# Peptides against a protein of PDB entry 8YR4: the designs that were tried, part 204

Target 1, 309 residues: chain A of PDB entry 8YR4
Amino acid sequence: PRGSPALQLVVLICLGLMGLERALNVLVPIFYRNIVNLLTEKAPWNSLAWTVTSYVFLKFLQGGGTGSTGFVSNLRTFLWIRVQQFTSRRVELLIFSHLHELSLRWHLGRRTGEVLRIADRGTSSVTGLLSYLVFNVIPTLADIIIGIIYFSMFFNAWFGLIVFLCMSLYLTLTIVVTEWRTKFRRAMNTQENATRARAVDSLLNFETVKYYNAESYEVERYREAIIKYQGLEWKSSASLVLLNQTQNLVIGLGLLAGSLLCAYFVTEQKLQVGDYVLFGTYIIQLYMPLNWFGTYYRMIQTNFIDMEN

## One batch from the design tools (peptide; made by RFdiffusion4, then SolubleMPNN)

Design b2_p26_2_s3 (from b2_p26_2, 12 letters changed)
Fold by OpenDDE base, seed 1:
Structure b2_p26_2_s3 (fold): chain B 309 residues (1-309), chain A 26 residues (1-26)
Amino acid sequence: as target 1 above (309 residues)
Amino acid sequence: ELEKEKERREKLEKEFEKALEEIEKL
């Protein structure tokens, strides 16, 4: 982006964050190995607790091992919104300007085929959503219940309680933040439709626009509509980053509490090193499909709300 | 992978919302 030094700085920061993600992908396994070694050597609790806390902090930054977007990825995605919006607006204005140079016959012939393609994608998306709800969401809820029962029976009631509280808080926050986000999404969609309608009306009346030499005026009016849309899109996208980060934080806290408790029981020789690995792996496995639950719950709510209007 | 799949689903969801809005206009 040649125009704004601020956006160039944001791109450089995003590239730096991508480098940090690669470093975390190497460091996280190293710290995990160190925990396993310290548990095997029966190291003092203080050294073990510090290494576990450091590992969970690195996992919070990485995210990828828990199936969530990590803090670093969320920060990158958040910063990238402004760069994407700048690039999108520039491409949309170039396309819009070029479309005014094209013949009316080209516009009339493409409109019908584009609507049909969007309808086919919509139908495929509904079918895909329903299949995902039935085959992924319901099994994941079952796996949570099975996990609570398993950890309560074979480890200690405290592990089952940690998993229960973590997953209940995760689901509740996912629903609440998703419902809150739906307001921003509706406002964005309404403004997108208004912006599209203005573009269509301008292109249908292109002969009149050319007759009055109003091409520059219509391009500036479209630019203002895009800027207004991008203000709402930023709220929608930023609210998504907030959802992802909230989900990552809840699982990170659950993983921290459970991993510290498991490490303590291993030091007391009540559990084996393998049980620590099992707990961490199981929490990560539960989290991977749950990250999608928020997206699907949003899609269902959007569809129900749009059908009621 | 998960992030690319999330972006893909967000695009799919945005295409789906546009499709619903176009179906409601028909």
Scores: peptide ipSAE 0.021, ipTM 0.524, DockQ to the pose 0.037
Fold by OpenDDE base, seed 5:
Structure b2_p26_2_s3 (fold): chain B 309 residues (1-309), chain A 26 residues (1-26)
Amino acid sequence: as target 1 above (309 residues)
Amino acid sequence: ELEKEKERREKLEKEFEKALEEIEKL
């Protein structure tokens, strides 16, 4: 943000909070590991109670147990409201200035109120996407990289390789299936708009429809349009279920491979029982934000295509 | 929870698509 040192400070604080979230994503599984190890060793109550209390506090800061946003994420989101408003206003002013540069012919062909509504929704979409990219996509990619590094350094290199292969396959399949799904979504939206246009046209011509006793004909045409829409909606929804199931399968296979390898190394006394719990907890923790990646990728692609036009 | 998160995601996707269809009309 140029011209406001206060907003620049807020951006820096938000970036610092994002870094803290990444640290919490590593620390929470580590503390949970330590609890399991202390329980296995029958450690003194004082050491156990301190570690449990510290874990619960870190988990409160992180969130994510019950779909709850953590304290750090909530604080970041709260602080970002002012930055989002500044960015929104800047995009609105750019769109508004561009609309004033457009030819009189362009303005005469369109209702001014419709153009403004499109501009406002466009601004909200672009600003929402930028916020989503910065706060969800980039952090998720960072958590994957941190995970690969962590498992490669503190576990055997095989764990880092399993996480790398699992996440690379997950991202690749997410992209490919999302691109395939986008065709069905576009077809669904086009048919939704056509179905709505038919309903509006029939209602605007209500007097003519009544004069010709054509109500049954208009109802049947609307029914056919709905059936056609529902056929496309089913393809869109089924493609989403396929995406989610493919993602779940990849994570499940990665979790299986890594959990078996952990269990093997625990039986050989190379790893502790807590390290098995850490691996499982960390993979599940990576899965939660990654589930959203398909939505993010689609939003990015559609905005990129719309910016090229 | 997963179902509510899915529904929230589908709603966000639908709102975003409506916003994009309006941008494509510009």
Scores: peptide ipSAE 0.020, ipTM 0.544, DockQ to the pose 0.053
Fold by OpenDDE base, seed 4:
Order: C-alpha cells, then sequence, then structure tokens
Structure b2_p26_2_s3 (fold): chain B 309 residues (1-309), chain A 26 residues (1-26)
C-alpha cells in the first residue's frame, strides 16, 4: 500500500506472522515426537511436563484442531482487515473512475444500481482472491517445500522423495482434474441460466400461453430443461467427488508408503517411535490446506482469464 | 467433518461462480 507507512508495517507484521505459522507447522510435530520419545524412555516428569506444556502452547498458536484457526492465523486475519479495506477502497475508486470515463450511451443502457452492485461484488472477489493467493496458496507451497527439506535433512532421503512425489502428484492431479471439471461446471451454469430464462419468459408471456392453452406444453418444456440441467449437475457433482477421491487416494498412498518405510526404520532402530508419529502428523497437517488448493486454483485461473479479456 | 468441509467448499465455489457471472455481465 503506497502512501500509508502504518499499513506497510501491518503488511510486514502479517508476513512475519505467516513466517511464524510456517515455523509452528514444523515445531508442533517435532514437539509431539519429543513427547512420544520421552514417554518411551520414561524420562523424568519435569522434562516431560515442560515439553507437554510447550507443545500445548505451540498447538494453541498453530491451531488445526477441530476446525479452529490458530491464534497466529486469527491475529494475522485481524490485522489484514485494514489492508483489505484499503485495497478494496482503492479498487472501488478505480472502477468508479472508469465508470465515469464511459460514454453516456453506456450509462443510459444500464441500470446504475446494477452496475454498482456488480462493481462491489467484483471488487470483493478480486480482493478476496488476492487474500487467498497470499494467505493460502503461497503458504501451502512454502509448507510443502519446508516439509521436503525437513524430511530430506532429518530423515532418510527416501522420505523426502515420497513427500515430493506425493505432493507433486497431488498438485498435478488437482490441476488437471480441476481444469477438466470446469467444463462441466460451465455447461451446468449455462443450462441453469437458460432454464431460468425460459421459466421467466413463459411467466412473462402468461397471457399468450393462456390464449393458446399452451400451459401443458410450457410445463413439459420446462421439465425437459430441468432434466437436461440435472444431467449436467450430476456430471459436475460426480467430477467433484472424483477430485476429492483422487486427492484422498494420493495422500493415502503417500501416507501408506511413508508410514511403512518409517515403521521399517523403527524396527531397524534407525528411527524412534516418535519419528513415526511425526511423519503421520506432518503429512496429515500438509493435507489440510491442500484440500482447498483445487478451489483456490480455479478461482485464480478464472480471474486471470477475465483479466486477459 | 469431511462432509461439512465438502459442503463449505461447494458453497464457496457457488458464491465465486455467482460473482464471476456478475463480472461477465460488465
Amino acid sequence: as target 1 above (309 residues)
Amino acid sequence: ELEKEKERREKLEKEFEKALEEIEKL
């Protein structure tokens, strides 16, 4: 944000908090590992109690329980409200200025209230998308990279390879299946709009329909349009199920391969029981934000296509 | 939980599509 040093400082604090979230995403599994190892070793109560207390505190900062956003994420979101409001207002003013540059013929052809509503929704969508890009997509990619580095350095290189292959396959399949399903979704929306338009046109022409006793014909035409819509809706919904199942399968296979390998290394005394728990916890933790990646990718892709037109 | 998260995803996707259909009308 040019012109407000206070908002620039808030952006820097938000970036610092994002870095802290990435650190917490590594530290929380490590502390949980350490608890399991200390329990296995029958360590002194003082060391165990300190590690458990530290873990619970870190887990409070991170969140990621039953749908709870962590303290750090909430604080970031709270601070970002002012930056989002500044960005929104700037986009609204740019749109408003552009609307004033448009021809009188354009203004006479459109309802001013509808244009303002579309401009407001457009602004909200763009600012929302930028927030999703900065706060979900970039951090998720960073967590994957940090995860690959962590497992490659502190575990055997095979773990880093499993995470790399799993995440690369997950992202690739998410993109490919999302692009594929977008065709079904566009077809569904087009048919929904056409079905709605037909219903509106039939009701607006009620007198003509009544004059010709064509009510049964219009009802049958509407039924056919609904059946056609439902056929497209089914394809859209089935494609979403396929996406979710494909994502689940890739993570399940990665978790299986890595868990078996970890269990093997624990049996060979190369890793501790806590390292098995760490691997499982960390993979599940990486999966949580990735589940949304397909939605965010589609949102980004559509906005980029709309900015190129 | 997974079903609620799926429903939330589907709602967010529907809201986003409605916003896009309005941008396409500009």
Scores: peptide ipSAE 0.018, ipTM 0.533, DockQ to the pose 0.055
Fold by OpenDDE base, seed 2:
Structure b2_p26_2_s3 (fold): chain B 309 residues (1-309), chain A 26 residues (1-26)
Amino acid sequence: as target 1 above (309 residues)
Amino acid sequence: ELEKEKERREKLEKEFEKALEEIEKL
């Protein structure tokens, strides 16, 4: 971005965070191997607990495999919102200015009929999406129940309780944060439509704009509409980052509690090293589909509200 | 993979919202 040293610094920070994500992708497997080795060697609990805690902290930063976006990825995404908005606004203004530079003959020759065909694709997509959501939500809930039963029967009631509390808290916070963000998303969409309508109206009145040499005025009005849209888009996108980070935190805490408890039982010779690997892998597998649950819940909720009206 | 899955999620959410806004206009 050639206009703000602040945005250039943000880009450099984002590149640094991308480098850190790559370092975490190497470090996390190394720490995981170290845990397996320490468990196999029956190492002292203090060394094991420190290594497990460090691993879970690195997994929290990475987010990889836990299905959630990691803290570093969320921070990168958050910082990148301003860079994306700057770039989007610049491209939109360039396109809009270029459309006003095009010949009258090009504007008069364009058939409006292509816009209606986009509308028909929307409605058909909703029914297909709803079916896809129902067929993914139900299996995900079944997998959670199966997981709770499995850990309660084969490990200990404490593992089943950790999974139950983690998944229940995850689902509850996903719902609550998704409902909260819906307000920002509706406001963003309304302003997107208003901004688009203003651009379309300006382009339909192309002859009048040319007659009054008002291209600069229409571009500035469009810029103001984009700035207002981007203020709402930032709230929507930042609320999504908050959702992802909340999800990451809940899974990080569940993984920490369960991994420490599993490691403790392995040190007491009540569980095997393989059981530690199984627990971690299975929690990760349960969590992968849950990332989509917030999307699915919002899509179902919106369709239900629209059916009651 | 997870970034592609996130991008796919965000794209799916955006396609769904466009579709809802089109239904609300009918």
Scores: peptide ipSAE 0.018, ipTM 0.530, DockQ to the pose 0.034

Design b2_p26_2_s4 (from b2_p26_2, 11 letters changed)
Fold by OpenDDE base, seed 2:
Structure b2_p26_2_s4 (fold): chain B 309 residues (1-309), chain A 26 residues (1-26)
Amino acid sequence: as target 1 above (309 residues)
Amino acid sequence: DLEEEEKRREEREKELQEDLEKIESL
């Protein structure tokens, strides 16, 4: 971004964080292998516990699945919001200024009616999306219940309790933070629509704007509307990063508690090394669908509020 | 009324799609 040394520094930090994400993708499997080796060799508990704690910390930094829910990715996404907003505002103002520089003949020759007809394809998709959500939410909840039953029967009641507490806390915090976030999203959308309406009104009144040489004034009013929108967009996007980080923290704590307990039982010869691998793999597998649960819950809640009105 | 309700549904689908894209980009 030209003109702000602060934004240039943020871009450099984001590039550094992207490099760190790639390093974590290599380090996490290495530390996991080291845990399996230490468990196989029946290494001292202190060395094993340190390696497990270090692995879980690295896994917290990386995140589950695609790595996008990790602390490093969340920090990158959070810092990138200001860079994105600067770029979007610059592009929007350039397009708007260019539209005001175009000939009167170009504005008079465009039938506004064709742009509206692309909109009408949306409504039939909502019912399909609701069905898709119900058919994804129910299986995800079933997989959690099956996981709790499996760990309670084949490992110990303590593992079933850790999974139950982790998933219950994850779901509860996902709901609470999603409901809190919905307020910022509604405010953002209302301001986006108001900003678009101002741009459309200015372009429809193109002749009047040209007659009064008011192009600079309309561009500045549009800039102010964009700045107000971007203030709300930042709150919406920052609240999403907070949701993802909260989810990552809950899974990280569950993974830490369960992995330490599993490693301890392997050292006591109550469990096998394969059981440690199974626990870690299964918790990560349960985590992957849960990332979508916040969106599914919000979609269901929004559609339910719309059916009551 | 119907056009405003369709526009609200399209805005919700677009928001849904933007959230799906934000999660897929996750």
Scores: peptide ipSAE 0.016, ipTM 0.496, DockQ to the pose 0.024; fails the geometry check
Fold by OpenDDE base, seed 4:
Structure b2_p26_2_s4 (fold): chain B 309 residues (1-309), chain A 26 residues (1-26)
Amino acid sequence: as target 1 above (309 residues)
Amino acid sequence: DLEEEEKRREEREKELQEDLEKIESL
């Protein structure tokens, strides 16, 4: 943000906190590995207690869920409120200034309420798109890259390859199936609107329907519209289940392949028992943000289409 | 036409808001 050194400092702090979140995503599995190894080795209580305390503290900073519930993520979100408000206000003022530069003929052809709604939607779409790119898409891609590098350097090239193939296949299938299901969702929404419009038109024409004793005919036409809607709703819902199941199968196959390979290397004494636990924990941590990637991709696509219009 | 496109936009915004609320509730 040009003009406020305080907001520039807040942006730098938020970027630093994002870097800390990425470091925590690597450190938490490592400390959990170390606990399992120390327990296996029957290490002294002082070393174990220090490692457990450090792990719990790191886990508090990271959070236990979708990454949004951690102390660092909450602190970042809190600090970002002022930057978002500054950005939104700047975009809104730019749109408002541009609207005042438009021709009188353009303003006379539009309702003031429509113009204000275009301005508000334009502000929301730009700020939303930037937020999703910076806070969801880029961090998720960074975590995947960091994961591939980590497994390639500290385990074996085969683990890095499994993670790469699993995540690449997951992302590709998520995009392809999300684009495919968007057609069913659009068809469902169009039929829902047509069904509601027919119900409203029938109720507004109640006197005419009553005069012709056509109540049973209008009810049957409404029933047919509902059945047609439910057929499209089923396709939309079934396509969502197919997406979720496809994602679950890809992660399950990646987890199976990597867990079997890790178990094999543990039996050959090339890896410790803690490294098996690390792999499983890290794959699950990478999966949690990716579960929402289909929603974020659709939101980004919608906001982009809304900016072009 | 324009009112139907407006309703389709409000529904997409509602669906987006419901998807956001589902993300914030987790």
Scores: peptide ipSAE 0.007, ipTM 0.487, DockQ to the pose 0.035; fails the geometry check
Fold by OpenDDE base, seed 1:
Structure b2_p26_2_s4 (fold): chain B 309 residues (1-309), chain A 26 residues (1-26)
Amino acid sequence: as target 1 above (309 residues)
Amino acid sequence: DLEEEEKRREEREKELQEDLEKIESL
């Protein structure tokens, strides 16, 4: 983006963060291997605890293995919002200006086809996603329950308690933050629809706008509407980053507490090195689908509100 | 009434498609 040195700096920082994510994807497995080796060698607790803490910190930066919800990814996504908004606004204004140069006959012919294409994509998406959500939410909740039972029976009851507390806190915070986000998303969508309506009205009145040479006025009015929309979009997108980071923090704390406790029991020869691997793998496996639970809950809630009306 | 229900359907469908695109982008 040639227009703002601040946005160019943000792009460079985002590229640097993408490089850091790639470095974390290599470092996290290395630190994990080092923990396994130290456990096998029966290394002193202080060295193990430091290596485990360092691993969990790196895993917090990386996120749940996909990198999509790690601290670095969330920071990149947060910083990128302003760059995306600048680019989107510039493209929308270029398209809008070009649409005002096109003949009315072109607009009348496309309007019916675009409305139909939005309707056909929407109906297929609703039914497919509802099924996808139900078939992913229920198994994920079942896996949490099975995990709590497994860790309570085959490990010490403290492991089952850690998993229970972490997953309960995760689900509760996910619901609360998702309900809070829904207000920002509704406000964004209402302003988007109002902005689109203004664009449609100006294009329908194209002959009148051209007769009064008001093209520059309508473009500036559309620009103001986009800026107002982007203020709400930023709140929506920033609230998503906050949700993802809150989820990552809760899982990171659970992983830290459980991994330290597991490492301690391995040093006491009550558990094997394989049990440490099992615990860490299981928590990471639970984290991946749970990341989307907020989206799933919102969609279920929206469908219920829509069935009551 | 019918036009407001169609608008609410289009809004829901758009919200859902934006959520799908966010899921597929990961």
Scores: peptide ipSAE 0.014, ipTM 0.488, DockQ to the pose 0.024; fails the geometry check
Fold by OpenDDE base, seed 5:
Structure b2_p26_2_s4 (fold): chain B 309 residues (1-309), chain A 26 residues (1-26)
Amino acid sequence: as target 1 above (309 residues)
Amino acid sequence: DLEEEEKRREEREKELQEDLEKIESL
């Protein structure tokens, strides 16, 4: 952001908090490993209590679990609101300036409300795309890369390969199935708008419907539109379940392969029991943000299409 | 037109939130 040193500082703080979140994603599994190893060794209570307290504090900073965002992520999101507002306003002013540079012929062919609509869609699409890329997509890809590096350095190279293959297959299938489901979603939304338009038209023409005693006919037409909508909704929802199940299967196979390999190395005394727990915890932790990747990819595609129109 | 677009934006935000809730419930 040119012209506000305060907003530049906020951006730097947000980038620092993103780096801290990546560090927490590595540290939390390591501390959990250390607890398991200390319990296995029957270590003194003082060392165990300190490690547990440190783990719980790191877990509070990270967050995790269904619906729980960590303190660091919440603080980042809060600080970013001002940067997003500044970026949004800048994009909006650029679009507005560009609209004023367009030919009179372009303006005469369109209603002012349609022009404002195109400007608002363009602004929301660009700002949304940037926010999802910076805060969701890039961090998730960074966590995968950090995970591959970590497992390749601190475990056998086979663990790094399993994570690489699992995550590459997961991302590829997520993209392919998301592109496939987008067709069903577009068809659903088109039919929903058509069903709503029929209901509005029937209600606006209520006097005419009453005059002709056509109430039963309008209700039956609305019922047919709902049944057609529900047939498309079922395809959309079933395609989402198929995506989620495909993702779960890929992660489950990766977890199985890596857990069996880890258990084998623990039996050979090459790894500790804590390292088995670390692998399982870390894979599940990588799965959590990846579950949202299909939603982020869809949002990116929608925002890109809305920016081209 | 503006009210229909606010409604479409709210509907897209609701669909997004429902997709988010459906993923959080799994």
Scores: peptide ipSAE 0.018, ipTM 0.529, DockQ to the pose 0.037

